# Designs tried in a protein design run: peptides against a protein of PDB entry 3PBP. Part 1

Scores and structures below are computed, not measured.

Target 1, 203 residues: chain A of PDB entry 3PBP
Amino acid sequence: LNEKDLNLILNKSLVMYESLDSTTDVIVKRNVIKQLQFVSKLHENWNSRFGKVDIQKEYRLAKVQGPFTINPFPGELYDYTATNIATILIDNGQNEIVCVSFDDGSLILLFKDLEMSMSWDVDNYVYNNSLVLIERVKLQREIKSLITLPEQLGKLYVISDNIIQQVNFMSWASTLSKCINESDLNPLAGLKFESKLEDIATI
Target 2, 203 residues: chain A of PDB entry 3PBP as posed
Amino acid sequence: LNEKDLNLILNKSLVMYESLDSTTDVIVKRNVIKQLQFVSKLHENWNSRFGKVDIQKEYRLAKVQGPFTINPFPGELYDYTATNIATILIDNGQNEIVCVSFDDGSLILLFKDLEMSMSWDVDNYVYNNSLVLIERVKLQREIKSLITLPEQLGKLYVISDNIIQQVNFMSWASTLSKSINESDLNPLAGLKFESKLEDIATI
Structure headers, positions and changes below count from the first letter of each chain, unless a header shows other numbers.
Peptide ipSAE is a variant of ipSAE made for these designs: the mean of its two directions, with the distance scale d0 fixed at 1.0 Angstrom where the peptide's residues are scored. Compare it only between designs on the same protein; published cut-offs may not carry over.
The geometry check fails a fold that doesn't show the stated peptide or that is severely misdrawn somewhere.

## One batch from the design tools (peptide; made by RFdiffusion4, then SolubleMPNN)

Design b1_p9_2_s2
Fold by OpenDDE base, seed 1:
Structure b1_p9_2_s2 (fold): chain B 203 residues (1-203), chain A 9 residues (1-9)
Amino acid sequence: as target 1 above (203 residues)
Amino acid sequence: MKKQVGDFL
């Protein structure tokens, strides 16, 4: 956590708080308010010179977020089990793609379109827990592991029994990053969400 | 309505 990241989380927490209305669920209101209180206290106690912050004990008892949903969920994957998960940066602004593998040899590329607070005092906090399905890549191989390299934006390495493959999604992820950063989604209209699959090495 | 990325996928 650096000062830039802290300011980003504060701004996100403020936007979430400002989105609260009379119709918003009480559990959501409580979690968003606690989120803003936590981040505000974190910001007030931030010592940039030492990169240190004191986190009060009450905020160390946060609950697990989720369950998450995938929308749309591929109907073919209901009979299969998720095997690996990875997160891949698409820019230097902390925009990320979530990748999940399945035992049918599928990869799904997911985007978190909605901001979600931490769960503070409730189990199974599910507000804004939906991930958007961007793409399903069918490898038709048993996927052993997913590898990401921090210096390689929009690239995923897939290890199977005898092969390393690269999934490269920069063809669409550069446009997605731009749309998020500029707050203009119109360039997504007619964009093809087709990743490039390349064989890198035989094992 | 705020447009979402999912409206374009």
Scores: peptide ipSAE 0.104, ipTM 0.712, DockQ to the pose 0.461
Fold by OpenDDE base, seed 4:
Structure b1_p9_2_s2 (fold): chain B 203 residues (1-203), chain A 9 residues (1-9)
Amino acid sequence: as target 1 above (203 residues)
Amino acid sequence: MKKQVGDFL
């Protein structure tokens, strides 16, 4: 957490607050308002010299967010179990892809299209809980672990029994990042969402 | 309606 991160979270929380209207659910309104109040207090109490924030006791007891949905969910994966999860940064603006592996050797790449507040007061907070399926990569191997390196944007390392593979999504993730950051999604039209799979090392 | 990434996938 740095000053840039705090400013980004504050801006996101403001945009969420500004999106509230008369039709917005009361629980959503309460959570978004409490989110903005929390982040504003964090920003006000930010000590850049020490990288410290004081978190008031009332904000330390947040609830779990979710459940989350995946849209569309690949029908073939209903018979399989999710094994690993990782998040991969695609830019220096903190846009990220959520990666989930399954025991069939599938890797799904997911995007959180909508910002979601913390759940403060309610269990099963499901507002903006949908993840978009971008890509399914079939590795045809037992995926033991997913590794990400924060300095390596749009790259996921997949560890199997005898091999480390790199999944590189920068072929599409650079365009996605640009679209998000510029608030123009038109460049996604006709974009090929195919990641590169490369063998890195035999283990 | 604001377009979402899911509208392009």
Scores: peptide ipSAE 0.107, ipTM 0.714, DockQ to the pose 0.453
Fold by OpenDDE base, seed 5:
Structure b1_p9_2_s2 (fold): chain B 203 residues (1-203), chain A 9 residues (1-9)
Amino acid sequence: as target 1 above (203 residues)
Amino acid sequence: MKKQVGDFL
C-alpha cells in the first residue's frame, strides 16, 4: 500500500458514496458509509515515511465478502468443479482479469465490472458481487496450475500433465483497458473476445 | 443509466 493506492481507494469509496440514493438498500448504505469513513481515516493517519497506519479495532473486525456470482454462468459448468484461480493485470494500472479453471478443462475469463465495498456489519455481503463472463476457453485438459508473470500483461500460463500453454488475451484486453481508463465503453461494440492459445513447452 | 462492460458482451 502506497499513497497512490490510498488515493485510488479513497476516490473509489467517494464514487460509491455518491452513487447512493433513496432506493439503495440500508445494508449497502451502511457498508458504503463505513467504507468511506475507514478510508478517510486511513488517508488522514497515513505515514508516508513508514508506510504505516493505525487501524482502529472497529475496522479490524470486517466480515467476509461474497459469495460471488458469474454472469452469465455457462450452463455446461454446473456439473463441474472450479480447480484454480489467478488474477492477471491488463495494464500498468489496476485493471485485472480473474481467471478460473474447471475440472472439465475449461478456463473462464472474468471481469469485475462493479466496485464492491468491504463487508463491515453483515455476513454474506452480496452487493455488486457479480463478475462478468468475458470468455470461456476450452483446453480439454486437466489443468494443474495457473501461472502469471507480473511483467507479462494479459498472459496466462496453463500447466497440464505434459504441456505448458499460453493464453494471450491482449487482443481484446488492450481495448478493455483503454475503455475503462477513458470512461468510454463504445469501442467494445463489435470487439471479438477471442484469446490466443499457444503451446510453449512439452513437459 | 451508466453502461457496464456486460452490456457489450
Scores: peptide ipSAE 0.108, ipTM 0.716, DockQ to the pose 0.469
Fold by OpenDDE base, seed 3:
Structure b1_p9_2_s2 (fold): chain B 203 residues (1-203), chain A 9 residues (1-9)
Amino acid sequence: as target 1 above (203 residues)
Amino acid sequence: MKKQVGDFL
């Protein structure tokens, strides 16, 4: 956590707070308010010289978020089990893709479209818990592991029995990153969400 | 309505 990251989390927490209205659920209001209070206190107590911040005991008792949903969920994957998960950065602004493999040899690429607060008071906090399905890549192989390299934005390495493959999604992820950062989604209209699959090495 | 990324996918 650096000062830039802290300012980003503060801005996100403010945007969540500003999205609250008279119709918003009381549990959601409470969690978003407590999120903003936490991040504000974190910002006030930030020591840039030491990169340290004191976290009050009341904020150390956060609950587990979820369960999460995938929308749309591919109907054919109901008969299969998820095997691996990885997160991949698409920019230096902490925008990320969630990647999940299945035992049918599918890889799904997911995006967290909605900002979700921490759960502070309730178990099973499910507000904004939906991940958007962007793409399904069918490898037709048993996926043993998913590898990411921090210096390689928008690239996932898939390890199967005898092969390492690269999934490169920067063809669409660069546009997605721009849309998020500029708060303009119009460039997504007519964008193809097709990743490039390449064989890298035989193992 | 705020447009969401999911409205374009």
Scores: peptide ipSAE 0.105, ipTM 0.713, DockQ to the pose 0.459

## One batch from the design tools (peptide; made by RFdiffusion4, then SolubleMPNN)

Design b1_p13_1_s1
Fold by OpenDDE base, seed 5:
Structure b1_p13_1_s1 (fold): chain B 203 residues (1-203), chain A 13 residues (1-13)
Amino acid sequence: as target 1 above (203 residues)
Amino acid sequence: MKKKIGEFLLKRL
């Protein structure tokens, strides 16, 4: 989601709101009003907290690089479906965390320990799409969208029906980045991989 | 390095 997309959603939500008349179903009215309140609050918080960061449209469409093998896969998630994926930068050196959401309201934070060889050759498909589980965050909400801001390292915004939450994992991701960049594992010893969850907006 | 980090993270869990 960028400012332009947010403005588009806001304008669309306004048009939907303006289309409401006395004949519109109460449920529809309530939903459109809630959606408008949502997007307006998101827009307000975007302007106040995020500044006019012209999030340039580099939607790195993270091409879903093949089937991910998550190791270990949380046994509790075997019966659930992945709903969203996001990639979050943790430094300016292009180190990143992969996040996947599930329909149980869980987020998993994943480390890419192998460089995925872009095998453009289907015949040389190296199945080494291993992602290592770092953390599971239980939100207990239906996750509608995952948003990342390029200027906000180690932060993920989770959009649910009535709330925007921030997952901040810089408490451990800064150390992880340091370990990668300095080629030293020692700082990981005793590190807690616990992200901070904060409510950004209730809608 | 990333592979070793992955191995570390796996051994933690």
Scores: peptide ipSAE 0.503, ipTM 0.929, DockQ to the pose 0.363
Fold by OpenDDE base, seed 3:
Structure b1_p13_1_s1 (fold): chain B 203 residues (1-203), chain A 13 residues (1-13)
Amino acid sequence: as target 1 above (203 residues)
Amino acid sequence: MKKKIGEFLLKRL
C-alpha cells in the first residue's frame, strides 16, 4: 500500500458513507461507519506515526539481533519465503508478539522467550535468537503488508489484494501478558492459542 | 519467566 492506494480506499469508504440514508439497514450503516473509522485512523497513523521511523526501528532491531531461529519451524513452510515481519504489543509493559508472513499466505505468531541483548560488539555472537511458534494462521492470500496500531493491543492488520483483515489474538495474549507480569504459568494450562480473523475493509 | 513460557509453548506443539 502506498499513500495513493490508501487515499483511494478512504475516498471509496467516504462515498459509501455519504450514500447512507435513513432507509439504509442498521447493520450496513454500522459496517460502513466501522470501515470508515478504521481507514481514517489508518490514514491518520500513516501520516503521523507509521512514517519510515517505526519500520526502520523494527528493521534495525532485526538486523542488530541477527538471524532468528523459529522453533519449531513449520515443515510446510520450508519451501516458502518470508515476505513481511511485524511486532505487536500485547500490553503496556513492552511484552510483544512477532508476526512473520510467507508467500503461501501464512502468518506465524512467535514469542520471544529470550531477551535479545543488543550486542553491539561484532565478536559477541548472540547464538540464541530463538522465536517460539505459538500459532499459524493460513490466509491463502498474497500478503502485501502488515500493519500494527500501537493503541490496539494484540491486533494485526493484514493487507492483501482487495481486502484488509484483522488478526486479533487478545483471546490468548491477555493471559500470556498476565503470566509474564505475575510470574505465574498456571493460566496457560488448557489455553487455546486460536486467533480471530475478521474482514475490516474491502479495497 | 519468558524462558519458562517458551518451554511451555514448545511442549504444547
Scores: peptide ipSAE 0.504, ipTM 0.929, DockQ to the pose 0.364
Fold by OpenDDE base, seed 4:
Structure b1_p13_1_s1 (fold): chain B 203 residues (1-203), chain A 13 residues (1-13)
Amino acid sequence: as target 1 above (203 residues)
Amino acid sequence: MKKKIGEFLLKRL
């Protein structure tokens, strides 16, 4: 993501906000407002010296398609602003987890339960942007960047001021991938959605 | 399938 791309996302989020009227569903209003708050604070943080937020191109496309609804949204995070986003592949079949960081040092891991229709037409904006909460990871650090490596399935690198940490969710994501690919929910029963956090390097 | 997984994940919380 560059500043131009962030400005484009901000402008789109503003246009979405301005398109809200009295007839707009309350859930849609909340989602657009949350997206605008996210992008606005992302923009503020971008201008204030903290590094290339590598918003993966896929998320840029998803934001072009409109606001995400996070369900349930953690009540504790209502007062906080999202700072970064990443998409992490969990298999070679393009199944992915969305991660969003917040300024409280939380990560949320999210599942896309609906396929977003590629609507390039602003007028055909389909609000099928549901993201389901899988896990909240509390790092208690200022998150500067989220990095993913295409060759490293189910791994997220979190860059803070003085440390790089790895979040590894393959403990559950391998099962999730299997459930998607085999069309079987049974392996999810009793599965713990607990990611492993490891310190990789001090910087 | 993904929708059913989403429903499962939502009910777990």
Scores: peptide ipSAE 0.505, ipTM 0.927, DockQ to the pose 0.600
Fold by OpenDDE base, seed 2:
Structure b1_p13_1_s1 (fold): chain B 203 residues (1-203), chain A 13 residues (1-13)
Amino acid sequence: as target 1 above (203 residues)
Amino acid sequence: MKKKIGEFLLKRL
């Protein structure tokens, strides 16, 4: 991400915000507002001489919707603590991947195999939160935050101390989206669930 | 459909 890319994302987020009206769904409004606030803070901190994106704790606390059951839970992560969660859109049909980060510097990419009503309310204890493990990505860094851009399908930005990295999983997520939308499992046969990791910027 | 995908992903591991 260069300054030009950040400005483009900010402008897109502003246009999305300006498109909100009284008829817009409250969930959509909340998501667009949170995105704009996040990108605006990224922009403010990028222009600061010190390059430190201090993402306020409130945005780091992507409140995990209730207790998730992760299946299988990676045995190697049993002794580690989950630090961040993000939801990444993979298509325009609202199909999504969940990402959880751990304090060992691992990311897990997860599939929601049950249609959960996204209750953004902390208090809705939904017992049926099953998540299936797709992939584990080992970054070997302290993960400070996870960033998603709604206009960038199947992309996750990982912020560590001095580096922003992009995790791009569209190599498999495009096929997964197709399987969901067409109700056909055949394209998953022999599919490699390997995300592309790329360094985007040094902070 | 999503449930069947979940079952597929679980059997892969």
Scores: peptide ipSAE 0.499, ipTM 0.928, DockQ to the pose 0.409

Design b1_p13_1_s4
Fold by OpenDDE base, seed 5:
Structure b1_p13_1_s4 (fold): chain B 203 residues (1-203), chain A 13 residues (1-13)
Amino acid sequence: as target 1 above (203 residues)
Amino acid sequence: MKKEIGDFLLKRL
């Protein structure tokens, strides 16, 4: 995270806040307000703790591209609701991991084994977005937002009530990227799909 | 290739 990232998160949180109207659910309002307060406080604390790193970042808003079939879907998550989705680049070749958060505080890291055909034809919409489970990360926190930084390959920032955590999966994603790009599966043999979780900031 | 990776990941679990 740098000051620009924080500014962009702040700006997004402001835009989300400004989009709130009288019809917005009270829970949604409360969550957006809390997120804005958190990011604002983070912004104040960041300037004092980490110095100004000015990186202009284009944030990709991960759009949910239709219904996903997750295989295998973790049986423990059947009773839980997906709360956030993010797409994380793992290389400069546009290979990506999908992350979904759940209301149990879990993250699932997913591989797109099929290219999502953008069917612009409503009648030929192939709903089969196949996603393969790579890893489940249990945070045991209410996940408010997922943030990705385009220049930070294989890193996901998870915002909860009082903490920002980084999930770093480059330990396996670099190998996965290599396998895709070289068309060789051999490097996956014996690879541990274990991400590193680090606390970035407490607020 | 991506499909084969998917199949590999599926078999691992």
Scores: peptide ipSAE 0.533, ipTM 0.934, DockQ to the pose 0.406
Fold by OpenDDE base, seed 3:
Structure b1_p13_1_s4 (fold): chain B 203 residues (1-203), chain A 13 residues (1-13)
Amino acid sequence: as target 1 above (203 residues)
Amino acid sequence: MKKEIGDFLLKRL
C-alpha cells in the first residue's frame, strides 16, 4: 500500500459515506462508518507515525543479532518464503507478539520466551533468539503488508490486493499478558489460542 | 516467567 492507494480507498469510503441517507439500512450505515473511521485512522497514522518512528522501532528489532529459531516451525511452511514481519503490543508493559507472514497467505503468531538482550558488547553475542509458535492463521491471500496501531492492543491489520482484514488475538493475549505480569501460569490452562479474523475494508 | 510460558506453549502443540 502506498499513499496514493490509501487516498483512493479514503475517497471511495467518503463517497460511500456521503451516499448514506435516512433510508439506508442501519447495518450498512454502521459498516460504512466503521470503514471510514478505520481508513481515516490509517491515513492519520500513515501521515504522522509510519514515516519515521515505527520504522525505527522495527529496525531496532531487526538488528537483533543471531538467527531466529521458530519452535516448532510448521512443516507446511518449509516450502514457502516469509514476506512480512510485525510486532504487536498486547499491553502497556511492553509485552508483544511477533507475527510473520508467508507467501502462501499464512500468518504465524509467535511468543518471545527469551528477552532479546541487546548485547552491544562483542563478547556477549546472543546466538539464538527463541520464538515459540502460538497460532497459525491461513488467509489464502497474497499479503502485501502488515500494519499495527500502537493504541490498538492485540490487533494486526493485514492488507491484501482488495481487502483489509483485522486479526484480533486479545481473546488469549489478555490472559497471556496477565500471566507474564502476575507470574502465574494457571490462567493458561484450557485457554484457546484462536484469533478472530474480520473484514474491515474493501479496497 | 516468559520461559515457562514458552515451555507451556511448546507442550500444547
Scores: peptide ipSAE 0.532, ipTM 0.935, DockQ to the pose 0.399
Fold by OpenDDE base, seed 4:
Structure b1_p13_1_s4 (fold): chain B 203 residues (1-203), chain A 13 residues (1-13)
Amino acid sequence: as target 1 above (203 residues)
Amino acid sequence: MKKEIGDFLLKRL
């Protein structure tokens, strides 16, 4: 995410927050508030946490414009603030997983079950970007940054104070990719959605 | 298909 993209997401999150009234469903209201809190905190920490991260790769994350409804949202995360977002490719066909980190040291892995139209137009706000919870990974660390490498499918690098950890979800993401590409759900039956965590380097 | 996958994932939890 570049600063401009982050500002756009922030503005969209603000507009949605302002649209909330007493008739708004409690779940919708919570999701909007949490997104606003996430984006706001991400914005505040942008200069301090990302340093000279090459802004160009993060342009793909800018496509993740608008309030995301995470279903189900883990109840335990309601009191925490999201800190980082990343998009991880799972195949060469542009299928991807969204990862969000929280200040409790949790990661959530999310599936986009709806295609997001990039609306750069403020007026074409898609209010309902559906994100389905796949997995929650508890790192119990302060997450400073999330890094992805386009050549490394289904891998997320998590930078904390003293360690870089790799989250590898290809154990299930390969099957998920297959299901998307072949239009068949059967391979998901009985699949364990458990990522592998590995320590890569000490900082 | 993606929506059906989403529905599957949602029902699993």
Scores: peptide ipSAE 0.534, ipTM 0.933, DockQ to the pose 0.600
Fold by OpenDDE base, seed 2:
Structure b1_p13_1_s4 (fold): chain B 203 residues (1-203), chain A 13 residues (1-13)
Amino acid sequence: as target 1 above (203 residues)
Amino acid sequence: MKKEIGDFLLKRL
């Protein structure tokens, strides 16, 4: 992400915000507002001489609300603490991947095998959140924040102290989306669940 | 379908 890319994302987020009206679904409206606020803060901090994107704790706490069961939970991560969570759209049909970061610098990519109403409301305790492990990505960094852009399907931005990295999982998420939408499992056979990691910017 | 995908992903590991 250079300043030009950040400005492009900001402008897209503004256009999305301006498209919101009184008929817009409250969940969609809340998501677009959160995205705009996030990108705006990123832009403000990028223009600050110190290059430190201090993303306020409130945006880091996109808690998937409720006890979620991760199956299988990676045994190596039992000794580590989950630090951040994000949800990434993989298509226009609202199919999503969940990402959780850990204090060892790992990311886990997770599939929701049950249709959960993602209540973004802090108060809706959904007891039965099943998440299936797809992939573990080891960054070996302190992960400060996870960023998603609704217009960038199957992409996650990981902010560490000195770097922004992109995790791109469209190599497998496009097939997964197709399997969901067509109700066919056959395309998953032999599919590699390997995400691409790219350094986007040094901070 | 999502459950069957979940079961597939679980069996892969």
Scores: peptide ipSAE 0.528, ipTM 0.934, DockQ to the pose 0.424

## One batch from the design tools (peptide; made by RFdiffusion4, then SolubleMPNN)

Design b1_p18_1_s1
Fold by OpenDDE base, seed 5:
Structure b1_p18_1_s1 (fold): chain B 203 residues (1-203), chain A 18 residues (1-18)
Amino acid sequence: as target 1 above (203 residues)
Amino acid sequence: MEKLETKKQIGDFFIKRL
């Protein structure tokens, strides 16, 4: 079992959990929950044993190459260290939100307002990825990992020592997607950028 | 409006909101 295989099993377990409904057999529900708990513990133990996934490596997996600037950067996070990064799709048109976690247990949700101009000028290649702050979510937990499922739009799974939580931002991300795709900002006026946090499973 | 200009204006919206 390698990290990739473990992540695949975790993703499959999360998909199986989300498929549970009121009609699902009680034995099936119990087995899926137990599997999710077990795989989550394995994932936590993997991340702790094989080192903090260097944010730089997760940065390579997130197609965000190069330095990024967060504007505005929350002043309260200045003394804290970023721990994880994830990219979450908000539609099938490749619109995405970037999430960064910090060692204070905060998540920041970020919008990519500038696409990297590939400066073909080899000599002045300033990789500046502009990221704009949408929301800060305070979990007050040690965040071990961030997981996204490509089939689950606007959902982020946060793994901590004893819990898996879902951050669901489709309440505003569906409107944001529409604004991007239709080139109309009017629906953003008065929109609350408040994500829903739910406990999925205890570990 | 071009998608790039729309994204820039959305960024400006978020910056001005905070």
Scores: peptide ipSAE 0.616, ipTM 0.943, DockQ to the pose 0.358
Fold by OpenDDE base, seed 1:
Order: structure tokens, then C-alpha cells, then sequence
Structure b1_p18_1_s1 (fold): chain B 203 residues (1-203), chain A 18 residues (1-18)
């Protein structure tokens, strides 16, 4: 995500918002509004703090057309606003986890269970991107930024006011990657989806 | 099994777990 990509996502989210009418499903309206709020805040935060972070990889989420549906959405996060989004590779095969931060200091780790090709074909327009909740991590801090390193699988760096923390989910993500690649879900049974949080540096 | 179908089933697994 460069500024141009954020502007493109913002514009798409605005067009989607403008397409909402009285006949639009309440869930769709709510999801589009939440997406617009998220992207708008992301855009505001981008303009205020970050120079040229060449966010080449989040270009993949800019390719995701349509509102995001998080299922289940944690009820406790309903009144909170999404602040950041990141995509973290869990293997070399392009399997990835989506992370969203909220202004309560929560992180949600999400699985993309539907790979929707961007069909610009009006007839195959998928209106909703499915994201499934894996884990909620409560940091109890204001999350300023999410950083991912391409060489570090299953690791997310969270920047708050005074601390950089690492969220390491390879404890379960390695198994998840294996399940995807081998088309076998059996190893997920009884697996704990608990990420390791570690303080990396004080700022 | 196709990778797409596997991902869908994994999604269903996560939904049913909660």
C-alpha cells in the first residue's frame, strides 16, 4: 500500500458506500460503512505519520474488491474502529493470515477462506470478502502500526507508543500451512490458536 | 482435494470452533 493504493481503496470504498440504497441489506450496509471508516482512518493515519513505506505487499488487499465480512465478529469490538491491517505470510506457498488492529488495542488474526478472483465481470462480482476469526490478541495499548518482514514467516510486529512487540503465531500457523498444502484438516483438531507475544524493543 | 475447497473447509472449522 502506497498512498496511491490507499487512495484507490478509499475511492472504491466510497463508490461502494455511494451505491448503498434503502434496499441494500443491513449487513452489507454495516460492512461497507465499517470498511469505509477503516480505510478513511488508515488514510488519515497514513497522511499524518508515514513517509515512503513501499508497502508493495498490501497491494494484495487493494486487489480485494468488496466489503470484508469477519465471521464471527467479536461482539466486544463492535463499538471499536479498525486502525491497521496487515497480511502475514505463513509459508513460501503464499498462504497468509490477515491481521486487523482496533483502537481498543485488540488484534484479530483472520483466515481468508474464500479466494475470490477479482472478477470485474459484473456477473461474477463478489460483493463480500470472507475473513474467518482465528484468534483475538488483546495488547491493551494504542496500536500505531503493523509491520511484517517478508523473511519472517508468521511474525507480526506491533508498534505502540513505547514498545515494539512481536506477535508470533507459527505455533499454529505452521500446522495451518501444512493443512492447506496437504488438504488435510486433521492436524487442526485440538490445536491451540494462541500466539506468542514478546516485547522486542522499548521506543 | 483442491486448495480452494480445503480453505473453505478450514474456514468452516474455525467458525464451528467458536
Amino acid sequence: as target 1 above (203 residues)
Amino acid sequence: MEKLETKKQIGDFFIKRL
Scores: peptide ipSAE 0.616, ipTM 0.939, DockQ to the pose 0.522
Fold by OpenDDE base, seed 2:
Structure b1_p18_1_s1 (fold): chain B 203 residues (1-203), chain A 18 residues (1-18)
Amino acid sequence: as target 1 above (203 residues)
Amino acid sequence: MEKLETKKQIGDFFIKRL
């Protein structure tokens, strides 16, 4: 079992959990929850053993993508360190939200307002990865991992010491996707950028 | 409107609201 295999099992367990409805057999529901708890605990132990999340590798990936500028950067986070990064699809196209976690237990949800044109023109190395703040979610927990499922639009799973939480931002991200695709910003007026936080399982 | 210009205007919207 490697990290990739563990992530795959965790992703499958989360997909199975999301498939549960009011008609699902209680035994099936209990078994899916127990499996999710077990895999999450394995993931926690894996991240603790291997979890030099090489912020240097993410920083190398961030170097491969160029400098990121977050505007505005939340002043409260200046003294805190980014711990995880994730990209979440908001539609079946290429529209995405970037999420960054911090060691204070905050999540920031970010919009890429500038597409980095890979100008192969050597002289225009303006690698300005502009990221704009949408929302800050305060979990007040040590965030160990961020998980995204490609089939689950606008959903982020957060693993902490004792809990898996779902952050669901489709309440606003569906409107944002529409605004991008239709080139109409009017639906953003008066929209609340408040994500739903839900406890999925205790670990 | 071009998708790039739309994204830029959305960015401006988010900056102005904060």
Scores: peptide ipSAE 0.615, ipTM 0.943, DockQ to the pose 0.358
Fold by OpenDDE base, seed 4:
Parts: C-alpha cells; sequence; structure tokens
Structure b1_p18_1_s1 (fold): chain B 203 residues (1-203), chain A 18 residues (1-18)
C-alpha cells in the first residue's frame, strides 16, 4: 500500500463510520469503529514515518479512540503495510482478539491488554489503545478481506484472490478466555499460540 | 479492577515470551 491507498482506506473507513446510525447492528458498529481506529493508527504511524496527511487531529480524537500501539511490533513487518483489520470474539463474555493483515500476506493476532470493557455508553475515551502481539500467521497471499461470523467464536475467514481460508485460534483462545474470566494466568504457561489454517473454498 | 489487572498481566506475559 502506498500513502494514497492508505488514505483511500481511511476515507472509506470514515465514510463507513459516519454511516453508522441507531439502526446499524451493534456488531457492525463495533467492527467499523475498530477498523477506523486501526486505520487511523496506521495512518498516524505512517505520517510519523513519512511526514504527510493532516487528518484533523480533532476528528481522530473525537470519533476514533486514540493511537494504538502494537508491542512488540514484528521487525519483519516494519517495511510492510497493513491492509485489513478484524475483531474476533473468543467467548460470550465479550473477550476478543484483534487481527491485522499486511501486504506481505501476514496476519498478526493481537490482545488488548489495557482496554476497559467500554459499554458503548461509556464516554471514557481510551486515548492509548495497547495491542500486544500473540501470534504471526504467514499466509503468503494477498489478503483482500477479513470476515468474521458472530456465531463462530475464535474463527477468522481470510479472502484472497483465489481462496477463502479459515484461521481458527480456539486451540489457545479458549484457554485465554478462561484466564481472563477467572483472573488466573497459570494455564498460559506452556500453551502453544499456534492457529490452525484450513482451506474452505476456491474462488 | 481485577479483570483489568489480569489483562495487563496477560499483556506482559505475551511481551516477555517473545
Amino acid sequence: as target 1 above (203 residues)
Amino acid sequence: MEKLETKKQIGDFFIKRL
């Protein structure tokens, strides 16, 4: 992605966000907001590196929860551009994973370690969204889109040119959900954070 | 408080393992 493509994605994400109304499904609202938050961060990080695009800091602060940080950011991805974002529920208790795709065909699975469960009604703008790296999945494909199904916990569908793939991370996400809900980290010790890839359909 | 501290500790766990 070049700066122009990133601006196009950002503009599309903003238009999509502005189209959200009281009739929009809560899951759609959440996904659009998260997409906008992420693209805005990518744009901020891009702007800090490349010195172009005054999207009014005010519009980002007022509608987009402030700069995300990805820690550690994989050094191999520093030269690549993020292309898509999704949020995947891992339980019915609103625990979730953030997924980001890159133009090298990588997916990163990210944990929100500082997010308060904002009910949509809490005016508490988190100014700094922390995202922590769980896993990098190398698909080696151009990722066109990411799809999530609300009824399918811990599953992400990745659309590329010729194939739909499922990324299933419930092998570790069920344990992670339990650790969050029970406030016990012991089950994370020795857990492999390796997602399963499956080809679903040829396009 | 407990859930937030747990999430922070999980974040620290993920950072330290890499």
Scores: peptide ipSAE 0.614, ipTM 0.935, DockQ to the pose 0.454

